Peptides against a protein of PDB entry 3B8E. Designs and how they scored, part 230

Target 1, 230 residues: chain A of PDB entry 3B8E
Amino acid sequence: PFLIFIIANIPLPLGTVTILCIDLGTDMVPAISLAYEQAESDIMKRQPRNPKTDKLVNEQLISMAYGQIGMIQALGGFFTYFVILAENGFLPIHLLGLRVNWDDRWINDVEDSYGQQWTYEQRKIVEFTCHTPFFVTIVVVQWADLVICKTRRNSVFQQGMKNKILIFGLFEETALAAFLSYCPGMGVALRMYPLKPTWWFCAFPYSLLIFVYDEVRKLIIRRRPGGWVE

## One batch from the design tools (peptide; made by RFdiffusion4, then SolubleMPNN)

Design b2_p29_6_s2 (from b2_p29_6, 25 letters changed)
Fold by OpenDDE base, seed 3:
Structure b2_p29_6_s2 (fold): chain B 230 residues (1-230), chain A 29 residues (1-29)
Amino acid sequence: as target 1 above (230 residues)
Amino acid sequence: DELEKELEERAKELKEKVEKLLEEEEKKR
């Protein structure tokens, strides 16, 4: 999110404080869960504990957890961001390069895609309105991604959800999202305005698509070991 | 800075809770 903000010079989709909440509050338990996840039955059947291979597996799991999940989360968050801004009159194309004027408090006549003028205060309200749904979208996408990351090749249904730490992580992420979205004062402190309940469901189709895609990918890997899909 | 400290404290509490859960799972095995 931050990289796209810098490159595209768009209004900030996710506040710095919210990023910190993600990094410290949501990613820690999932990372621990993945570190203690039981090896897949196919991994366990391979040669005895070679420290180099175990380290490589751990590095790959970590890379998948932080790299791929982060990219998918960003895509989901940006989708929500662009939807909200479009509903408020700012089409994605119009947001490109707008940051300089958007953040200037002395410019009170920034035009949207329909020619409506927005004051600085109005622009900041709509910006901060994006923060909470963006964060919640990330959390909802994380639900699917965490389940996916339990296994590299085996189906989630084969491995099961026996890891109580993962279940706990999902609960904590959801509780944190609810707390940040609805606790009094968080809107002012974290620049996260109260979330409409409908926005919780906005990410579900995306999470479902990712889940289905990954299950299909894993199915292909099981049928064709060493294929290009791996 | 205060928020960072609060998040660090919460992270520590979560870590301790995870460690307890791991110990309980090991005892069941």
Scores: peptide ipSAE 0.000, ipTM 0.168, DockQ to the pose 0.025
Fold by OpenDDE base, seed 2:
Structure b2_p29_6_s2 (fold): chain B 230 residues (1-230), chain A 29 residues (1-29)
Amino acid sequence: as target 1 above (230 residues)
Amino acid sequence: DELEKELEERAKELKEKVEKLLEEEEKKR
């Protein structure tokens, strides 16, 4: 997903630490999913006929699912990023190719979509204003991912949120997001300014999309066992 | 129970890594 920022040559909405935090969170979700899949398979008394092949197939399916979910997460983050920049005068089309001039300290007259000139400092403030909402958007979308990871085939509605680890993961990720968003000094230390509570809700449509996607996927798997969607 | 412990350990490791990365970034500033 971060390759899109390079290809589009747009201002970076995330700092290095926030990217690393997202990557760590994203790596945890597959691990949890694999662990639950193993537990679900054990409960179903389905011994893998070939542990090596079945493990590889499961890893590929999980990787593909997470790749698709990761794309939806990226879209959610980009949406929040573009909304914030648009509210500050930068329309999405205007941001294309702007990164070079945006990051140049010597250019203090970068024009927005309305002809307003922005100094380097002003641009960086707007960029850093995007970091926290983008990160929080990813975290809120990851809530859906964590819930989805609980089951491979069963609906989230069938199993509920009874697993303490899943609940703990949700609280931990939320606490991290709150800490990074509201702790004094994070604006300077992580280039993340405090977030208005209203921005937490910008991620909910994408979280819902992930839930719908996963429920549809699981429904297809249940109706067509052995299909390519498994 | 064993799987739960492994996941808790992994979550703890990830938390420690994040905290370390935050500390390293704070030291660079």
Scores: peptide ipSAE 0.005, ipTM 0.234, DockQ to the pose 0.067; fails the geometry check
Fold by OpenDDE base, seed 5:
Structure b2_p29_6_s2 (fold): chain B 230 residues (1-230), chain A 29 residues (1-29)
Amino acid sequence: as target 1 above (230 residues)
Amino acid sequence: DELEKELEERAKELKEKVEKLLEEEEKKR
């Protein structure tokens, strides 16, 4: 995702804090998924023909799936970022190449798409206003990931402990998002300004996209049972 | 209650990591 910022030269939509929060949150879901697939592979007493190779293949498949999901998450975050900036007068096309002037402290007359001039301080407020919604978007999209992980499990009864870990992950990410979004002082300390509750809904289309993606993936796996995508 | 405590502890750890990273970024500027 950060490569897009460098290539497009757009204002930075994610602070270092937001990145760390995403990394910690996004690493939890893969770790949980890996732990579950290992547990399912152990419970499915199919003698792994070669436990070392089968484990490596599963880890690669999980890594690839999460890589693709991560791209969808990034797209969702960027969408939210562009919507917020557009609402503040900066259309997506106008943001291309704007980073140099945006980050320049000496330029206090950066024009938006409507000719309104923005001071450095005003621009940074808008930038930091995007950090929280971007993070929240990722969290909401991750809810879909966790629900998908829940639905992949064959046994409803074995879902008990697995569901507790998934639910714990959901609550952890949501609580972290709420804390970062609404705790006093987070705007100054973390450069994450409070988010309007309405912005939580901007991620729902991308959550739906992840559900569709996972269902399509499951359909492909079912149609090609010998394929590496299991 | 245990979940809330664990969340608070993780939030504190995250806040401390963030503060360190912000300080490092400020030192690089």
Scores: peptide ipSAE 0.000, ipTM 0.221, DockQ to the pose 0.050
Fold by OpenDDE base, seed 4:
Structure b2_p29_6_s2 (fold): chain B 230 residues (1-230), chain A 29 residues (1-29)
Amino acid sequence: as target 1 above (230 residues)
Amino acid sequence: DELEKELEERAKELKEKVEKLLEEEEKKR
C-alpha cells in the first residue's frame, strides 16, 4: 500500500507514528488468525491429512485473505485522504505528481484544482489535516476485521487470550487515535489536527466492503467444501 | 518530533510485548 505514495508521488497522508500503528495492527490480525486456526485444528483433533502441507496451505490462505483485507483498509484510508484534499480544493488527478512541488518550501504558489494558490504552510496544514482522519479510518476498518473474526468462529469462548490480544491491540490503536485526535496541542506537536465527527463515517463503506468480502469468502467455502479456500 | 519519537518507541515496545505474549500462548498449547 505504501508503494502508492512512491508511484503516485502524492503528498504523504500519514505520519510515521500512524504508519507504525497500522503496521502493528496489520501484523497482529494475521498472527491471531493463524493462532486461532491452529487452536481450532487442535481442538477439533482433525489430524490434518498432511500436517505440514495442510498447515502451510492454511497459513497461505489466511495470509492471502488478510492481505486482501489489508488492501481494502488501505483503499479506505486513501479514499478518506482524497476526500479531504478534494474538499480543500485538490482533486485526486491534480495530486498525481504534485508531491515534489508540495514539499518544496520555496514554492508558495502551488495551485489547487480551482486555481487557488497555496503557501507551503497552508499546504502542510492540509496535509496534516489528512493524517488523523486517515488513521481513524484504518482503526474503524480494523474494528470491522475484529467483528469478522468473531463471527467466523462458533465459540467466542474458545477464542480465549488470542482474541483478548486482538481486542487489546485495537483498544490501544483506538486510544491512540482518540488521544491524537482530541488532545489539545496535538495539532502542533504531532501535526494531527482535530477530527470532525463526520470523518468517522467515511470508513463505514469500507467496513461494509470487508464484511461483504468475508461473507462472500464464507459462502465460497461453504459451497466448495474441501476447496483451496478453507 | 520528540513526542512522535516517544510514541514510536512506545509502539515498538507494545509490538514486542504483543509478539512475546503470542509466543507464550503458542508455547502453552
Scores: peptide ipSAE 0.000, ipTM 0.209, DockQ to the pose 0.023

Design b2_p29_6_s3 (from b2_p29_6, 25 letters changed)
Fold by OpenDDE base, seed 4:
Structure b2_p29_6_s3 (fold): chain B 230 residues (1-230), chain A 29 residues (1-29)
Amino acid sequence: as target 1 above (230 residues)
Amino acid sequence: DKLEEELEKRAKELLEKVKKLIEKAEEEL
């Protein structure tokens, strides 16, 4: 998010504190879940013939899969961001390069895509209105990520959701999202304004995409054991 | 299967709690 903000010179889609909350709050539980799954898999599976090489390959494959999932998550967040800004009159194309004027407090006549003038205060309100939905979108997409993390080779439908850590992670992420979205003062403290319930659903297509992606990946792994996708 | 049902139940309960919290927050804001 921050890299795209710099490269595209768009209004900031997500606050730095919120990014830290994602990194510390939401990514930690998946990492723990993965560590437990690795430990459980290492306990349940026969020792790899070459534990160093096979572990490294498996770590690389996991890292690549998470990298791809992370890209889908980011796309989901940006989609939500662009939808909100578009609903407020700022089309995605118009946002490109707008940052300089957007962040200038002395410019009170920044035009949207429809010629409506926005004061600095109004622009900051709409910017901060985007932060919460972006965050929530990431959390909802991470639900899918957590669920898919539970299974390396088998479909989620085959193994079921037995991992208590996964359930705890889903709960923690959801609770954090609810806290940051609806706790009084978060708009001032974190620049996260209250979220309309409808925006929780904006992430669902991306969650579905992650599920489909992972199921396809797992299907490929099952059909081509020892392939590069394993 | 029972654990999936219980998870689905808990997820639904959590969603309902979140919805109620949202509704309450919307009433207060």
Scores: peptide ipSAE 0.000, ipTM 0.230, DockQ to the pose 0.211
Fold by OpenDDE base, seed 2:
Structure b2_p29_6_s3 (fold): chain B 230 residues (1-230), chain A 29 residues (1-29)
Amino acid sequence: as target 1 above (230 residues)
Amino acid sequence: DKLEEELEKRAKELLEKVKKLIEKAEEEL
């Protein structure tokens, strides 16, 4: 997320504190859950031919899976960010390079894509309005990603939601998201303004698309083992 | 598997770069 912010010079989509909350609060329990499920799944599927190489491969695969999840989450968050800004008059193309003027407190006439002028205060309200939905989008996308990562090759529908740790992690993330989104003072403390309940659903189409994509990928892998999709 | 491995390698490299940039930005704040 922060790289896209720096590279594209767009307004800050996610606050530093919110990033820390993701890294420390939302990712930790799901990561432990996935590590545990992966260890169980690998133990059940094959006796390690070589325990050292298989452990290294598993650690690499786990670390790689987390990297992919993080990228997908970031993409989902950015999607929600761009939707909110577009609804407020800032099209994605117009946001490119806008950061310098956006963050300048002395510029009170930043134009949106429709020629409407925005004061510094108005811009910061819109920016901070994006922080909470971005975070919530990451959590909602993470629900799908966690469910997807539960199975390497099998459909989620075949194995079901049997992992209690995964379920607990999903509830914890949801509770944290609700707390950060609706607790009084979070707007001041974290610059996360209260989220309209409707924005919780903004991520669902994206989450569904990821879920469908992964199920299709798994289906292709099952039909063509050793293909380039593996 | 190879595409996943390459995507994952790139994602890790990107994440590590992001983390380093965040750490550097936090040190500069």
Scores: peptide ipSAE 0.000, ipTM 0.256, DockQ to the pose 0.023; fails the geometry check
Fold by OpenDDE base, seed 1:
Parts: C-alpha cells; sequence; structure tokens
Structure b2_p29_6_s3 (fold): chain B 230 residues (1-230), chain A 29 residues (1-29)
C-alpha cells in the first residue's frame, strides 16, 4: 500500500495506526493458526528427493503464493479507497499528484473532479473515512486467506472449517474491524471514522477472487501431482 | 487438543495486547 501511495502521490489510503492494527490484530492470529495447522500431510509425506532443493522450492512457492494473495488484498483495499473517494467527488485520475495539496493545511480550496472546493478539514474527514473501509476490506479479504491457508491441496469444501483457531481468528479480526469501525472515539484516536455497513461488501469480490484463485490452484495441483505451479 | 488450547490462549493474549496498544494509542492522540 505505501509504495503505491508514494509512487502515485495520492492521499493516504491507510493510516499508520490502521496498518499497525492490521499487522497486530489480523495477521498474527492467522500466522499462529497457520503455524500449528498440520500441513496437509500429502505434501510433507513425500520425502524430499533432495532436502535442500525441494524445501527451497516449496518455500519459494509458498512465498510467491502469499505474495500474490497480499497483492490481491492490497488491490481490494485500494478499490474500496477509490470507490469512496469517487463517491465523494474525487475520481482516481484526479487523485494522482494531489497529495501535496491534500496534506497542506493552508490550502482550503482543493477542487474535486467536479470543481467542488474542499477545506482541509473536509479532506481529512474523507481521508479518515477511507482508512476504516480499507482496513475492513483487508479483514474481509483475510477471511478468504485464512480459510485458504488451512488447505494446501484439498478444497475448502472438502476439509470444512473444523479448526477452532481459524474460526476464532475470523471472529477476532471481524470483531476488531467492527470495534475500530463503530466504537465512539476511533475517528479521533485512530483516524478511523465510522463506515456505512454497505462498505463491508466492497471486499467480497476480492475475497471471492482469492477463493476462486486458490480453488483453481488446488485443482491444478490435484490434477498434476508433482507439477509445481509457480 | 492441548495445542489448540495453547494457541487459543496465545491468541487471546495477543488480542489483549492489541487492545492495550489501541488504548495506549488513544491516550497518546
Amino acid sequence: as target 1 above (230 residues)
Amino acid sequence: DKLEEELEKRAKELLEKVKKLIEKAEEEL
């Protein structure tokens, strides 16, 4: 997220505190869940023909898969950000290079895509209004990631959600998202203003995309046992 | 089962730490 923010010079889509809440609140419980989820025995049961190379290849493939999922998560967050700003009159093209003027407190006449002038305070309210939905989008996409990471080879439909830790993680991150989104004072404290419940649905296409991606990946792995789908 | 219980405990402890960090961040702002 920060790289796109720096490169595009757009208004900050996700605050530092919000990122910290993601990293600590949403990523750690999943990571703990994954660390103890018995790796689906079939990948681990094949004695590596060469323990050094086969471990390295497997670690690389896992790292690449996580990298791809992380990119889909980021895209989901940015999509929600751009939708909110567009609904407030700021089209994505107009946001390019706007950061300098956006963050300047002394500029109270920043125009949106329709020529409406926005005060600094109004801009910051809109910016902080984006932080919460971005966070929520990441959480909703992480639901899919958590469910996917449970299974390496089998479909989610085949294994089901039997892991209590996974279920706990899903509830925890959802509860955190709801707390940060709707608890009084979060707008001031965390720069996360309350969002409309409809914004939760903005992430659903991306969650579905991750599910479809993973199911397709698993289907390919099942059909070609020993084919490394990079 | 013991591992799941320990993990649940650690997850709860982590959640409490996160809550404390949020509260601290709220106090600093």
Scores: peptide ipSAE 0.006, ipTM 0.257, DockQ to the pose 0.129
Fold by OpenDDE base, seed 3:
Structure b2_p29_6_s3 (fold): chain B 230 residues (1-230), chain A 29 residues (1-29)
Amino acid sequence: as target 1 above (230 residues)
Amino acid sequence: DKLEEELEKRAKELLEKVKKLIEKAEEEL
């Protein structure tokens, strides 16, 4: 997200604190996944043939998979961001290079795509309105990631949702998202204005996409053990 | 069982870190 902000010179879609919350959440998911993989490996009593190469390959594959998932998350967040700005009169094409004028407090006549002038205060309200739905989108997509991380090779449907740790992680992320979105003062603190409940559902297609992607990946791994997708 | 306990511990530690970040963000405002 931050790289696209720098490259495109668009208004900031996420606050620094929100980015830190995402990073912390994103770090936990791999740690949980690695712990489950160790448990699954221990259950399978398969000694790695070469502990150094097999561990390195596994870490690289995990890192690549999480990198791809992270890109899908970012795309989902940016989609939500652009939709909200478009609903407020700023089409995506007009946001390119707008940052300099957007962040200038002395410019109170920034025009939207329809020629409406926006004051600095109005622009900042719209910017902060985008922070919450972007964050919520990431959290909803992370639900899919947590469920995916439960199993390396088995379908999520085979192991069921009985893992207390997974349920706890989902609850914590959801509770955090709800707290940041609706707690009084957090809108000022984190520059995240309250969301309409309908925006929670905007991320579900992306979560579904990730589930489908992972189930297909796992299916390929099961059918072609030792392939490039493992 | 030991793995579950370790994961629960890590989850709690992360929750505490997030809470501290929220508190710091509230103090900066």
Scores: peptide ipSAE 0.007, ipTM 0.241, DockQ to the pose 0.074; fails the geometry check

Design b2_p29_6_s4 (from b2_p29_6, 24 letters changed)
Fold by OpenDDE base, seed 4:
Structure b2_p29_6_s4 (fold): chain B 230 residues (1-230), chain A 29 residues (1-29)
Amino acid sequence: as target 1 above (230 residues)
Amino acid sequence: SELEKELEKKAEELKKKVEELIKKAEEEL
């Protein structure tokens, strides 16, 4: 998110605290993934043919999968950001390069895509209105990520959700998202304004995309054992 | 802000708790 903010010169989609919360979530997912991979390996009684090469291949494939999932998460967050800004009159094309004028407190006549003028205060309200939905979108997408990390080869439907750590991670992340989204004072303290409940659902297409991606990946692994997608 | 520092501390505490739970789960497997 921050890299895209710099490269595209768009208004800041996330606050520092929300970035830190995402970093915490992204650190948990690999740890859960490794724990489940060991468990799945033990359950399947599959001895690695070559423990050194198979570990290296698995680490590379895990890294690639997380990189791809992270890109889908970022796309989901940015989609929500662009939808909110578009609803407030700022189309995505108009946001490109707008940062300089957007962040200038002395410019009180920044035009939206429809010629409406926005004061600095009004622009900052819209910016801060985007922070919470972006974060919530990431959390909802991470629900899918946490669920798919439970298995490497088996489908989510085959192994179910019988893990206390997974449930705990989902609960804590959701509780944090709810706290940051609806606790009084978060708009002032963290620049996270209260979120409409409808925005929790905007991430579901991206969560579904992650599930479909992972199930297709796992299906390929099952059909082509020893392939580059393991 | 002081609130950001408190949230960072809570986040770090949560991370440690999760890591401990993962470690316990790994030991039980």
Scores: peptide ipSAE 0.000, ipTM 0.218, DockQ to the pose 0.025
Fold by OpenDDE base, seed 3:
Structure b2_p29_6_s4 (fold): chain B 230 residues (1-230), chain A 29 residues (1-29)
Amino acid sequence: as target 1 above (230 residues)
Amino acid sequence: SELEKELEKKAEELKKKVEELIKKAEEEL
């Protein structure tokens, strides 16, 4: 998110503190995944053929998988951001390069795509209105990520949702998202205004996409053990 | 069981860090 903000010079889609919260939240998922992978390896009673090479390959594969998931998360967040700005009169093309004028408090007549003038305060309200749904989109996508990280090779359906830690992680992220979205003062503190409940559902297609992607990946791994997709 | 305990500990540590970040954000604004 922040990289696209710098490159495109668009209004900030997500606050720095919120980005840090996401980063911290996403750090748990790799830790859980690695723990389950170790458990799967222990169950399989297969010693790594080359502990150094197999560990490095595994770390690279995990890193690539998380990198791809992170890209899908970012795309979901940016989609939500652009939809909200478009609904408020700012088409995606008009946002390119707008940051300088957007962040200038002395410019109170920034025009939208329809020629409507926006004061600095009005622009900041719209910007902060985008922060919450962007964050919620990421959290909802992370639900799928947490679920898929339960197993490296097995389908989620084969192991069931019996792991208390995974369930706890899902509830914790959801509770955090609800707290940041609806707790009084969070609109000021995190510049995240209250989210309409309908926006929670906008992320579900992306969560489904990640879930399908991972199930397909796992299916390929199961059918072709030792393939490039491992 | 030992792995579960380690994961629970990491989850609790993460929760505390998030709560601290929220608190800091509230103080800065």
Scores: peptide ipSAE 0.008, ipTM 0.275, DockQ to the pose 0.073
Fold by OpenDDE base, seed 5:
Structure b2_p29_6_s4 (fold): chain B 230 residues (1-230), chain A 29 residues (1-29)
Amino acid sequence: as target 1 above (230 residues)
Amino acid sequence: SELEKELEKKAEELKKKVEELIKKAEEEL
């Protein structure tokens, strides 16, 4: 998120509080779930023929898979961000390079894509309106990530959602997202304005994309054991 | 709440760090 913010010089799509909530709430349970499931899956099936090389390969594969999933998560968040800003009159092309003027409290006449002037306060309201949807988008995409992480090689459809840690993670992330999105005072305290329930659905295509991506990846791994994707 | 103030303080510190990193990145560009 921050890299795109720096490169594109756009208004900040993700607040610091949302980052903290991701790190403390949403990333911890997936990481624990993954650590347990990796331990279970590695114990059950493969006596590693070469423990050192197989561990290194496995760590690289996991790192690449998570890097790609993280990229899809970021794309989903940015999509939601751009949709909200476009709904408020700021088209994506107009946001490029706008950050300097956007963050300047002395400029109260920043024009949107339609020539409407926005005060600093109005701009900050719109910016903060994007923080909650971006967070919620990450949570919804993480549902798919949690589900796919349960299995390295098997389809999610084959193994099912029997992991209590996974179910707890899904519930915790969803509850946290709902709390931050709809609890009174979160707009003032955390600068996370309430999210319309319809915005939860904006992330579903990206969750589906992650799910399809992982199922395809697993299918390739099953068909080509020892390939460059494994 | 005290927790909200602490979160807000951490958020502001993180925001400052990010702004500094951005400024450094802009200077290196």
Scores: peptide ipSAE 0.000, ipTM 0.217, DockQ to the pose 0.021
Fold by OpenDDE base, seed 2:
Structure b2_p29_6_s4 (fold): chain B 230 residues (1-230), chain A 29 residues (1-29)
Amino acid sequence: as target 1 above (230 residues)
Amino acid sequence: SELEKELEKKAEELKKKVEELIKKAEEEL
């Protein structure tokens, strides 16, 4: 995620502290829950052909799943970031290369896509306004990803929400997101301004798309085992 | 599996770069 900001030279949608909060607070419990569920589901479905290869395959599958989830989460966050900036007059194309001028305290006349001039303070308010929705979007997308990753090959509808650890992780992430979004002082401490409740719903279409995509992927894998989609 | 390996490799490279960037950011903070 952070590399895309450097490569595109766009304003930072995530603060360093927010990244640390994601890594330490939101990823740990889901990771544990997924590790337990995968271990249970793989143990139940596969006769251990070769314990060494099966362990290595499981570790690789977990690593790939987390890597893919992280990329999907980042894409969701970026989408929300670009939507918020576009609503404030900054189209995605205009943001390319803008970071240098955006972060310059001496430039108080940065123009948006419509020719409106933005002071440094106004730009930083908009930037910090993006941090909370980006984080919340990651959490909401992660709900879908956690539900998706519960099963490697089966539909979520077939296994249901039986894992108490997963449910606990979802509640913890939601509680953390609510705390960071609405607790007084988080705007100053974490540069996360309070989120309008409507922005929680901006991630839902994306989460739904991921869910549908993964169900289709799983359906293809079930129909064509060993295909390139696996 | 090849696409997964490429995605895994890209994800690991991305993770390492992010970790390095976080470490650099922590050193600058």
Scores: peptide ipSAE 0.005, ipTM 0.255, DockQ to the pose 0.023

